# Designs tried in a protein design run: peptides against a protein of PDB entry 8BZL. Part 63

Target 1, 228 residues: chain A of PDB entry 8BZL
Amino acid sequence: SYDRAITVFSPDGHLFQVEYAQEAVKKGSTAVGVRGRDIVVLGVEKKSVAKLQDERTVRKICALDDNVCMAFAGLTADARIVINRARVECQSHRLTVEDPVTVEYITRYIASLKQRYTQSNGRRPFGISALIVGFDFDGTPRLYQTDPSGTYHAWKANAIGRGAKSVREFLEKNYTDEAIETDDLTIKLVIKALLEVVQSGGKNIELAVMRRDQSLKILNPEEIEKYV
Target 2, 242 residues: chain B of PDB entry 8BZL
Amino acid sequence: SRRYDSRTTIFSPEGRLYQVEYAMEAIGHAGTCLGILANDGVLLAAERRNIHKLLDEVFFSEKIYKLNEDMACSVAGITSDANVLTNELRLIAQRYLLQYQEPIPCEQLVTALCDIKQAYTQFGGKRPFGVSLLYIGWDKHYGFQLYQSDPSGNYGGWKATCIGNNSAAAVSMLKQDYKEGEMTLKSALALAIKVLNKTMDVSKLSAEKVEIATLTRENGKTVIRVLKQKEVEQLIKKHEEE

## One batch from the design tools (peptide; aimed at target 1 G28 S29 A73 T76)

Design b1_p19_1_s4 (made by RFdiffusion4, then SolubleMPNN; from b1_p19_1, 8 letters changed)
Fold by OpenDDE base, seed 4:
Structure b1_p19_1_s4 (fold): chain B 228 residues (1-228), chain C 242 residues (1-242), chain A 19 residues (1-19)
Amino acid sequence: as target 1 above (228 residues)
Amino acid sequence: as target 2 above (242 residues)
Amino acid sequence: ARPAPSEEVLEAVEAAEYG
């Protein structure tokens, strides 16, 4: 009975709607984030874009601000709502505080938004996890992950979505200071990690990089193939 | 499994939104709607099911709605839900025009409605809209555009797509016959007739059962035109001769 | 009992809802 209610505690202390929202995340395509020394990299499994689909409308990596970008896994429509709210907050922060958001700040905002949807009557949780990467104003690269519960943590590397377990296992073995010594090595690490779960090589990978004091760059397929 | 289908749209143990899935199933039983993007225009073709002789002349179309001067849509699903959503689209477009003194970009209009659809999947006491839409439009940013949206509040841009009855088969045919970069509006119209002829459960395709609208640019203005029955008859005849 | 969605709908849902 409790699993059918609005997000309420079961007798054993479970929030079933949150747990089930986490199952929705596992149905999403895999996303990976890696923090390098002076770079942050997001990689996403390209779902087979239907041959007739416009690729511009299938974006899994979105800029939240000039210094922050986000990848997600789970419900695409839910993600759009979160992204829009986060973008508004980033702009609001610039206007009110006169500085860009820190990556932690915007992560906390998103996490708080998600948490409210786990506690509000007549709302279901967001069916998304997010990897949020960027640079703080001091030039520090950051990677955060959020889940449907509204929890968030800082990571060196992480993955979300259907292939996340395999990608995390790869990263646990291969994430070393040597593996992230250069920007190119960091990019290569992300690609290799995604190749654990993505078939057909670089054609099915979307890759975005953000370097210190640079804008988000989405790599084209040819640029990705150079690292494979 | 079916325990989660009777309430507010909530997650199943498997992370599914059954109410959204059921809304999509309902749309699968609706009349077929096609959209095809061409180099020189975009079209909608829709199955007309209500051919009742006592129906007053539909001023525009049963399934194709003009949204503003630059956009139209077709609907598959619950008519009452479609009426609400098409009205909302018109209101959003007008509010934007009043506020910014320019037409709303096509994708922004689609997104605004999709946010409403998504909200009806997340907030309590609401059910998903039992409607999918195809949108055709022109704007100065992307030119001719075709979008599809579903009950989940997801949307995508397309070169060609189909919603409603036999949509999967129609999409497969479109994938086979659509030539990227070489599609003229004329060839798109022919393709629409070809696909409808195969996907509609009718012995013979008739012009009375098909609504077609084209969106083109003439002298720097968008022209949305519903094809006359005679024009549709000519397209059908050409297809039968091939 | 409501019928389960068709396999085609399930595939469409997976394609459309989950990213």
Scores: peptide ipSAE 0.192, ipTM 0.783, DockQ to the pose 0.863
OpenDDE base, seeds 1, 2, 3, 5: peptide ipSAE 0.048, 0.017, 0.193, 0.011; ipTM 0.697, 0.475, 0.762, 0.497; seeds 1, 3, 5 fail the geometry check

Design b1_p19_2 (made by RFdiffusion4)
Pose (drawn by RFdiffusion4):
Structure b1_p19_2 (pose): chain A 225 residues (1-47, 50-199, 201-228), chain B 238 residues (1-200, 205-242), chain P 19 residues (1-19); non-standard residues A62 YCM
Amino acid sequence: SYDRAITVFSPDGHLFQVEYAQEAVKKGSTAVGVRGRDIVVLGVEKKAKLQDERTVRKICALDDNVCMAFAGLTADARIVINRARVECQSHRLTVEDPVTVEYITRYIASLKQRYTQSNGRRPFGISALIVGFDFDGTPRLYQTDPSGTYHAWKANAIGRGAKSVREFLEKNYTDEAIETDDLTIKLVIKALLEVVQGGKNIELAVMRRDQSLKILNPEEIEKYV
Amino acid sequence: SRRYDSRTTIFSPEGRLYQVEYAMEAIGHAGTCLGILANDGVLLAAERRNIHKLLDEVFFSEKIYKLNEDMACSVAGITSDANVLTNELRLIAQRYLLQYQEPIPCEQLVTALCDIKQAYTQFGGKRPFGVSLLYIGWDKHYGFQLYQSDPSGNYGGWKATCIGNNSAAAVSMLKQDYKEGEMTLKSALALAIKVLNKTMLSAEKVEIATLTRENGKTVIRVLKQKEVEQLIKKHEEE
Amino acid sequence: GYSPEASNATEEEIEAFKS
């Protein structure tokens, strides 16, 4: 089989294929995640008439208690999502507990890291925001990128214009903003309206403590706008 | 040998996949192919690129392929690559029927093939398939459906779409004329002739298939030349 | 998300891909 080293070091210690994978992420639609007190919210920018909205979603459930949003190559994302879904079931089988948000994040990150050091493969061209709750009810938000690095965040953005949205969230992520569920959803819509020039072209989802993923209707989003 | 390896599965500096993009260029030079969803069925309309006089026409169709009892598809791009992929689609549909004893839902069949196409872009060092497919079908979950896939493995559901030559012009006509939720098969057939009229008119130059439900059973039929010649006459009056 | 698009490639580049 094909064994060419694709990801290699360059002078100065750069891994060019990873950096190029990060460029693919910037070409992706904006995704925003906010961790609230008892709620986590994901929002995504949408790119069209005659298209079935159900089929092209950027927010996916990995397990009953974990879901994710992504930016970058949509085909690479389907592969990573289905790999994570299989791992969530393997964990329930072996430990008899649902996966922690951290566990599945670590798994997705290590999968991505393997694709930066394996022969015959290019890196995954996606970043992911991963949200959910732990056994003790603690809300979580993690980010993964193509290098395999992962971190926890109070709030974050990925994809096109993520730097601007991040700077908005830094100034606006306060206790008042995450005091209630309505204000937590509102902060995500405001963060997206910063780069979407829109309001009708946004998808949003909410996850509450042990209540599973709820995707908001267009009529419910119109009320906030 | 590293010297002769064209490296078909790497990123460009901008995060692009050049072989995928070049494959999509090949599809843009293929025969026009469009699909339209309606309340009582789905249809595929295709430009025949085999319009030579000395051709025999031995099959019921040239560009429209039955995948299983409830599904058909059409292709744009490299014909040989399309043969490999359509054979694989039939195998996936039968593997699902064997396992679950029920027909594969349409989206599950599209996802399964797209995973194969995505793998060719990430590892193996091979050129990708130069094929875009339109899928039409019916399942107990979502009823009548239309899907499109491209060489990278991406797919989407559509009420109407077009692939191949002059597809951008065709998508424009569809946005103007397609009445969302009010389309019947007869009106969708009229719109298909209208669209092919601009982007290309003769019955020998077109191929039309319809998918409908009759007595709880799916019917996939290629329209005879007589029915196509009558549809062309009915439009010229407009 | 991001989905690739055609690159406005030359005929020679297209034929090279097919080959």

Design b1_p19_2_s1 (made by RFdiffusion4, then SolubleMPNN; from b1_p19_2, 8 letters changed)
Fold by OpenDDE base, seed 4:
Structure b1_p19_2_s1 (fold): chain B 228 residues (1-228), chain C 242 residues (1-242), chain A 19 residues (1-19)
Amino acid sequence: as target 1 above (228 residues)
Amino acid sequence: as target 2 above (242 residues)
Amino acid sequence: GYEPEPAGASQEEIEEFLS
């Protein structure tokens, strides 16, 4: 059965293991990314953390470098591997090139890593999609998406995971120059988009903001509620 | 039921590499890419399938990649595989330029990538790349050139060719309408629109669904230009008026 | 194809890409 094999082509040209990895992503919690004028914003659905789980243990938004952060949907264990590899590459780049990575560069690195896991017979694809946001050294805000295949594209706004379709439909209607005119409006847009699929308001949202020449800031629930 | 061996790079009893053939099948489902060689230039024309409002402005077309100052390519097949191969093409070209202080000859670049593709069909534990490429370029040895490569690592030079969806029908049309020695870039553009209008699975050809790049020589320099939507609209309009 | 056979990828380049 081609569907149970390592990542091989079916007779009709499908890579079933990649498609199944994409299905794993669709079961993941929703993540949203929006590029503003001078801000990038990531939002993720907080699954009701079992009362006994340390909330600190499942961060779906992480820094890759001072100028780049990532949210993911899918298998958390797979995400850890990708994040660690990306962090090492960001540090290596700073050491060897003496400049921070561009958001495109690190996205391409992650994409290439994912692609290699789709082409080796000894490995399965990564069961994750990622939204990668940050600023290039020239101060340009960037947003990229990667999927299990290793495909990547630049976006103004996008979503991944379980609620991605509904969130994208919202963003397609509401993403305008006016809606991102200010940092606060951009943050509000992300929250509104995520509320299309997240129940119970700001308590179930994790939000991270990166402004030009500033470090990643994770908003607390009280700060999020001010935008709701 | 022929037990399709899960081993990616073995011969069948009939001497066929099924994984390569299946990779070719995957390419057949991809958007159409067309290349035409003219006396005064070369062009690539590709179908745009992914038009999303939230996509960021792409400096280059979705399917056309600049490789160096003298070469570009278009891709049909798996986008992630394409990204890996196009990156490698750029690296090979840069290494050559650094080593020899001149641009890599077009066929040399194509061959180098084809050897990599072939290796992925021979070494165990690897699958073929699900990608075919069209290459356009200029060099001092052969002038304007058009190449096609496939997942097997095979390649060839062409006057006109097509890969992806409905490629066989497109190639048939090109064979009928391509005039050897008389092809101008202007006539090649018109031919590209004619072929795409018939081979793309769209009710009406629109400029938003087609990307075209031209490679020309101006004042002893290669110029690679992606046509603006308005220019493509004019080409479509001219075709509709004929 | 053109008459002159161009040089292919080096074995080192192939091995590096496969690694």
Scores: peptide ipSAE 0.148, ipTM 0.719, DockQ to the pose 0.053
OpenDDE base, seeds 1, 2, 3, 5: peptide ipSAE 0.143, 0.034, 0.063, 0.040; ipTM 0.751, 0.714, 0.657, 0.674; seed 3 fails the geometry check

Design b1_p19_2_s2 (made by RFdiffusion4, then SolubleMPNN; from b1_p19_2, 8 letters changed)
Fold by OpenDDE base, seed 2:
Structure b1_p19_2_s2 (fold): chain B 228 residues (1-228), chain C 242 residues (1-242), chain A 19 residues (1-19)
Amino acid sequence: as target 1 above (228 residues)
Amino acid sequence: as target 2 above (242 residues)
Amino acid sequence: GYEEEPAGASQEEIEAFLS
């Protein structure tokens, strides 16, 4: 018995399951990514953590490898699957090619995985968009965005999730060479962008920074308040 | 019936594969892509969409992709599907080169991908790719070539053709103006601009909205070149003066 | 040979792509 096709074309050429997955992303917490000169910065809106919930378990920014990290908007359970697959691929690449993945490579891998789930029977699309940042082996900072369809592009700055429109509008106006001239200015730009949609100030922002040849650093609330 | 719309690999009572037809409908809403074969080369011309300000890379080639040293393609339809298929084309071509120590013949590369497309229409649990492709290439067997493939896995060789938005009108214009045996690359470029000017839903054709690539032979080597914006502007200007 | 209809994708290649 063939399982019912989940993702099919409508008569007018729409892939409704992909479009509906995009709606799931729009309901997700806002994430922002900015590429600086020698820094990449991810910021995420913290969900209201239940009083009894361990905040360590609600991290929306994760490392894929030493040189790559990812933020996402949408279904957390879906994200875990993608993250795990990506981590395995990063390790496999190091073993087989003897070099870390490029940010583009791992983005393409994730994008291809998502795309396949839009064509496979018995599988729905992933309900996530992702911002993937890091450094290539040549020291070039990169920012990529991918969506439920499996599309991906390189960005200077971008946002995903419920507040993405407002954040993008802010970034389009404020992203300049002067605004990213220093690491501190780049961090400040991300914080200001998130504050367009986050109501309770710096306490509701998760911020991560990756500099050249350095591991992912998550800023504490006190460090974030310094930039506000 | 709605039942035939929800299954990817079943025939309707009339013998139609609705999922393939619906995939083709999706392609009809994509930007226009043209291909024209000339005696001294082949070209692709494609509609560009607006570039977002925050994009890191200026898409020099949004819709035209180099496959190997002797082939390029343009895509109309779903971008994610296009990325998967263009990557596969590159892999097929590379594997052939490694195995046989010569470049893959153009039609063989097209056929290999078309079999994959066809499989996605026949094997249960897969949807068709929402993508049509135009292929340009050169090989020692047939020289300059232009192919078109669709979601069904069907393909054909062409002297000139169009996919995407207003493709039927474009093909009609090409049939009227294409001169078999007398087409130079220069005349083909002029024809491409003429057709795009009429088929693109724009008040005025702009070089920013048009991508053109040419494939030629120079000193026994294939040269694939994307035209610079200034070159496209000159072609548009020349058309406006005629 | 190329003078005949070009060889398509192998069954193995198709199956690999479908997986």
Scores: peptide ipSAE 0.152, ipTM 0.673, DockQ to the pose 0.056
OpenDDE base, seeds 1, 3, 4, 5: peptide ipSAE 0.036, 0.184, 0.011, 0.029; ipTM 0.539, 0.705, 0.680, 0.553; seeds 1, 3 fail the geometry check

Design b1_p19_2_s3 (made by RFdiffusion4, then SolubleMPNN; from b1_p19_2, 9 letters changed)
Fold by OpenDDE base, seed 5:
Structure b1_p19_2_s3 (fold): chain B 228 residues (1-228), chain C 242 residues (1-242), chain A 19 residues (1-19)
Amino acid sequence: as target 1 above (228 residues)
Amino acid sequence: as target 2 above (242 residues)
Amino acid sequence: GYEPEPGGFSEEEIQAFLE
């Protein structure tokens, strides 16, 4: 069975292990990213923190550098490996090029890493998709998505994980220049988009905001409730 | 010819890693291990299954391992895999200490091992480790800590948790009885005995079948202590009297 | 409860499959 091998082509040209990794992503918690005018916003479906779980250890939005952050859907352990590799690359780039990475650059790095894991005979694909947001050194806000295959594209808004279809449909209808005219409106758009798939309202949303020349800010539940 | 080791953990059509799930199933058959975080300490309590009469009564902890001066762990799953992982934890901690001249932060040690576990789920020629671990520790960053990790390389911090046999029932009981912010080490010990008494498939809990370790701070030093059998007997007796 | 990710499934989903 070709699907029981390492990532190989089927007779009909499918890479089943990549497709199956995409199925793992579809079972992950929903993440959404939106690019505003001078803001980027990531939102993630917060699984109800198990009673007695330490909330600090449940983070689905991670900084890659001062100007870049990432949300993911799929296997958390796989994501940790990608995040660590990306952080090292961001630091290396600052040291060698004397500038922070562009959001496109680090996305391409992550995508290339993923692609290599689809072509190696001794590795399975990463079971993750990622939304990568941030600011280029010129102050331009960026949003990229990458999948288990190592493909990547730039977006105005996108979603990944189990609720991605519904969230994308909402964003396609509601993402307008007016809807992102202000930072607050952009944040509200992300929250509304997540509420399409999150049943328990603002308590089950993790939200991160990055503004131009500012560090990543994770909003507390009280701050999120102000936008609901 | 690099033998394409057919043993690579692969995705199912549904996006599942069955070898990881099967490893977790193997852990479900292992002896119960509990961890409870208190305000003044943290504890591990584990079921001892191998009561060999011929074991020299040297208080050998079967399931609880000291990792360094500030951390210990308990294991549920395949003993041989557990030995490999506990040795690796000790090596990681030692290398960090040598490199940085300070003890490794608790979460960093857990993460380092979890990255190894993850690698064994992604790289060819490897199988997942059939082991879950509970980690207890103290560091200057977060104080007393309790972590759980599984064969996937996932981990989390906990106030109280359980791995191994009847873990779901144990976790349910911990959720009911754990008093957030009011948990003393004394009350945590009592809770551990209560939970083990209900979750172990034994008619009567005995001190010979239970291992307990506590981690405390005394005079600015971490103290890891395995309770003596007599101390465990007193805890059991106290529980029976309540 | 603890949510291991052996394949993007919750522990509950895994247990339901094993049952």
Scores: peptide ipSAE 0.019, ipTM 0.712, DockQ to the pose 0.155
OpenDDE base, seeds 1, 2, 3, 4: peptide ipSAE 0.000, 0.006, 0.007, 0.008; ipTM 0.592, 0.693, 0.585, 0.693; seeds 2, 3, 4 fail the geometry check

Design b1_p19_2_s4 (made by RFdiffusion4, then SolubleMPNN; from b1_p19_2, 9 letters changed)
Fold by OpenDDE base, seed 5:
Structure b1_p19_2_s4 (fold): chain B 228 residues (1-228), chain C 242 residues (1-242), chain A 19 residues (1-19)
Amino acid sequence: as target 1 above (228 residues)
Amino acid sequence: as target 2 above (242 residues)
Amino acid sequence: DYVPEPAGASEEEIQEFLS
């Protein structure tokens, strides 16, 4: 059996523990990211906040820095570790390089961290995928995705989690230059994409928007309903 | 599959960490702990299972621990693990106080411990802590707070919640009876007794089997008080008369 | 099927992880 150790390849060249970590991601709430012209948008499926749970503690979209945000799918505790390390790196970069990180840089950092946890039998892979969005210092909007393996790629739009396939198929059909021509259209695209897998409309969506030279804005349910 | 349940560093084919799930199952057999957030305070109520006649008659809390001047916790699960984690909480809180000359914010203390719990699921040669905790506290940022954490290192804030034996039933009752925005500490105490009376596997609720602590603010100071047995008896009696 | 026991993480590694 080659599936009980992260450092053991199968005869077919598979790292089963990494693949199984990807299965943990697929059980996570759906997240979607879209890069517009001068906007990046993250949307997450909001599991019905358990009655009596504090909504403040259920946020799935996190700022890494003023210019970078992250959504994740998979193990929440694992994500917290990755987010904290990424935040520290963002601050360290500002101190040492005197510029904010590029979205690619911080993505690569996160990817490298994940990859290192696939190389030792004394560790396990992080059970998370992440969508990382933001603006480079030149004002270019970026979207990256990372997996438990430590792979990463740049995207125009992507999705992760349980509904990722359906959302991605929707985005492949509907992501056009016309569909992202304005900020509002870009936001609408994300909402429509999430509605492919989210039941009961805008009340079950967490939406974050970052515009060029602006801070992350979390939309309230009323603001989301205006786009629906 | 049982082939993937012996190690914390092994995901199942379905992406499950069975040792974490088994630790949670162990907690389900522990004594019930309740937390309720009110407008004017927060409380913990816990089932006391170890009543021994030869114990020192000194009033002790079996399951409720003071962490610092502004926080307390209740534990469900393995007692030895609970002792280690409560000690760690105290150390974290003290180190923060020494470093920053102010009390640690409630959520930061919870998060720090949760990161430790998570680490014990990330690395080989360790096992999950078989403990869930309820945290009550006050800080200047969010006021009165109630948190729950589990062996995975996940946590959340709550208005009311339950861990341990019959927790699902207790949570259901809390959902039915908790009045958002209208909960006083007095009403919260009554609700705690009501829920414990129904969820504890006892024919009759007795004060010796229940520990209750309240956290309030008096004159700009946090007051953590464990209720005396007589006070608990009065709460039980009042419930029986309703 | 025998799977070798993973080497346990050192305390130092865990502390680094938490830092």
Scores: peptide ipSAE 0.344, ipTM 0.772, DockQ to the pose 0.033
OpenDDE base, seeds 1, 2, 3, 4: peptide ipSAE 0.335, 0.016, 0.182, 0.294; ipTM 0.767, 0.519, 0.693, 0.753; seed 2 fails the geometry check

Design b1_p19_3 (made by RFdiffusion4)
Pose (drawn by RFdiffusion4):
Structure b1_p19_3 (pose): chain A 225 residues (1-47, 50-199, 201-228), chain B 238 residues (1-200, 205-242), chain P 19 residues (1-19); non-standard residues A62 YCM
Amino acid sequence: SYDRAITVFSPDGHLFQVEYAQEAVKKGSTAVGVRGRDIVVLGVEKKAKLQDERTVRKICALDDNVCMAFAGLTADARIVINRARVECQSHRLTVEDPVTVEYITRYIASLKQRYTQSNGRRPFGISALIVGFDFDGTPRLYQTDPSGTYHAWKANAIGRGAKSVREFLEKNYTDEAIETDDLTIKLVIKALLEVVQGGKNIELAVMRRDQSLKILNPEEIEKYV
Amino acid sequence: SRRYDSRTTIFSPEGRLYQVEYAMEAIGHAGTCLGILANDGVLLAAERRNIHKLLDEVFFSEKIYKLNEDMACSVAGITSDANVLTNELRLIAQRYLLQYQEPIPCEQLVTALCDIKQAYTQFGGKRPFGVSLLYIGWDKHYGFQLYQSDPSGNYGGWKATCIGNNSAAAVSMLKQDYKEGEMTLKSALALAIKVLNKTMLSAEKVEIATLTRENGKTVIRVLKQKEVEQLIKKHEEE
Amino acid sequence: SEDELEEALEEAIEAMYES
């Protein structure tokens, strides 16, 4: 089989294929995640008439208690999502507990890292925001990128214009903003309206403590706008 | 040998996949192919690129392929690659029927093939398949459905779409004329002739298939030349 | 014709990232 080293070091210690994978992420639609007191919210920018909205969603459930949003190559994302879904079931089988948000994040990150050091393969061209709750009810938000690095965040953005949205969230992520569920959802819509020039072209989902993923209707989103 | 390896599965500096993009270029030069969803069925309309006089026409169709009892598809791009992929689609549909004893839902069949196409872009060092497919079908979950896939493995559901030559012009005509939720098969047939009339008119130059439900059973039929000639006459009056 | 081909191609490429 094909064994060419695709990801290699360059002078100065750069891994060019990873950096190029990060450029693919910037070409992706904006995704925003906010961790609230008892709620986590994901929002995504949408690119069209005659298209079935159900089939092309950026927000996916990995398990009953964990879901994710992504930016970058949509085909690479389907592969990573299905790999993570299989791992969530393997964990329930072996430990008899649902996966922690951190566990599945670590798994997705290590999968991505393996694709930066394996022969015959290019890196995954996606970043992911992963949200959910732990056994003790603690809300979580993690980010993964193509290098395999992962971190926890109070709020974050990935994809096109992520720097601008991040700077908005830094000034606006306060206790008042995450005091209630309605204000937590509102902060995500405001963060997206910063780069979407829109309001009717946004998808949004909410996850509450042990209540599973709820995707909001267009009519419910129009009320906030 | 590193010297002769064209490196088909790497990123460009901008995060682009050049072989995928070049494959999409090949599809844009293929025969026009479009699909339209309606309340009582789905249809595929295709430009025949085999319009030579000395051709025999031994099959019931040239560009439209039955995948299983409830599904059919059409292709744009490299014909040989399309043969490999359509054979694989039939195998996936039969593997699902064997396992679950029920027909494969349409989206599950599209996802399964797209995973194969995505793998060719990430590892193996091989050129990708130069094929875009339109899928039409019916399942107990979502009823009548239309899907499109491209060489990277991306897919989407559509009420109407077009692939191949002049597809941008065709998508424009569909946005203007397609009445969302009010289309019947007869009106969708009329719109298909209208679209092919601009982007290309003769019955020998076109191929039309319809998918409908009759007595709880799926019917996939290629329209005879007589029915196509009558549809072409009915439009010229407009 | 060329313009239509370029438009369709650009849309297809964008769809890899944005759809």

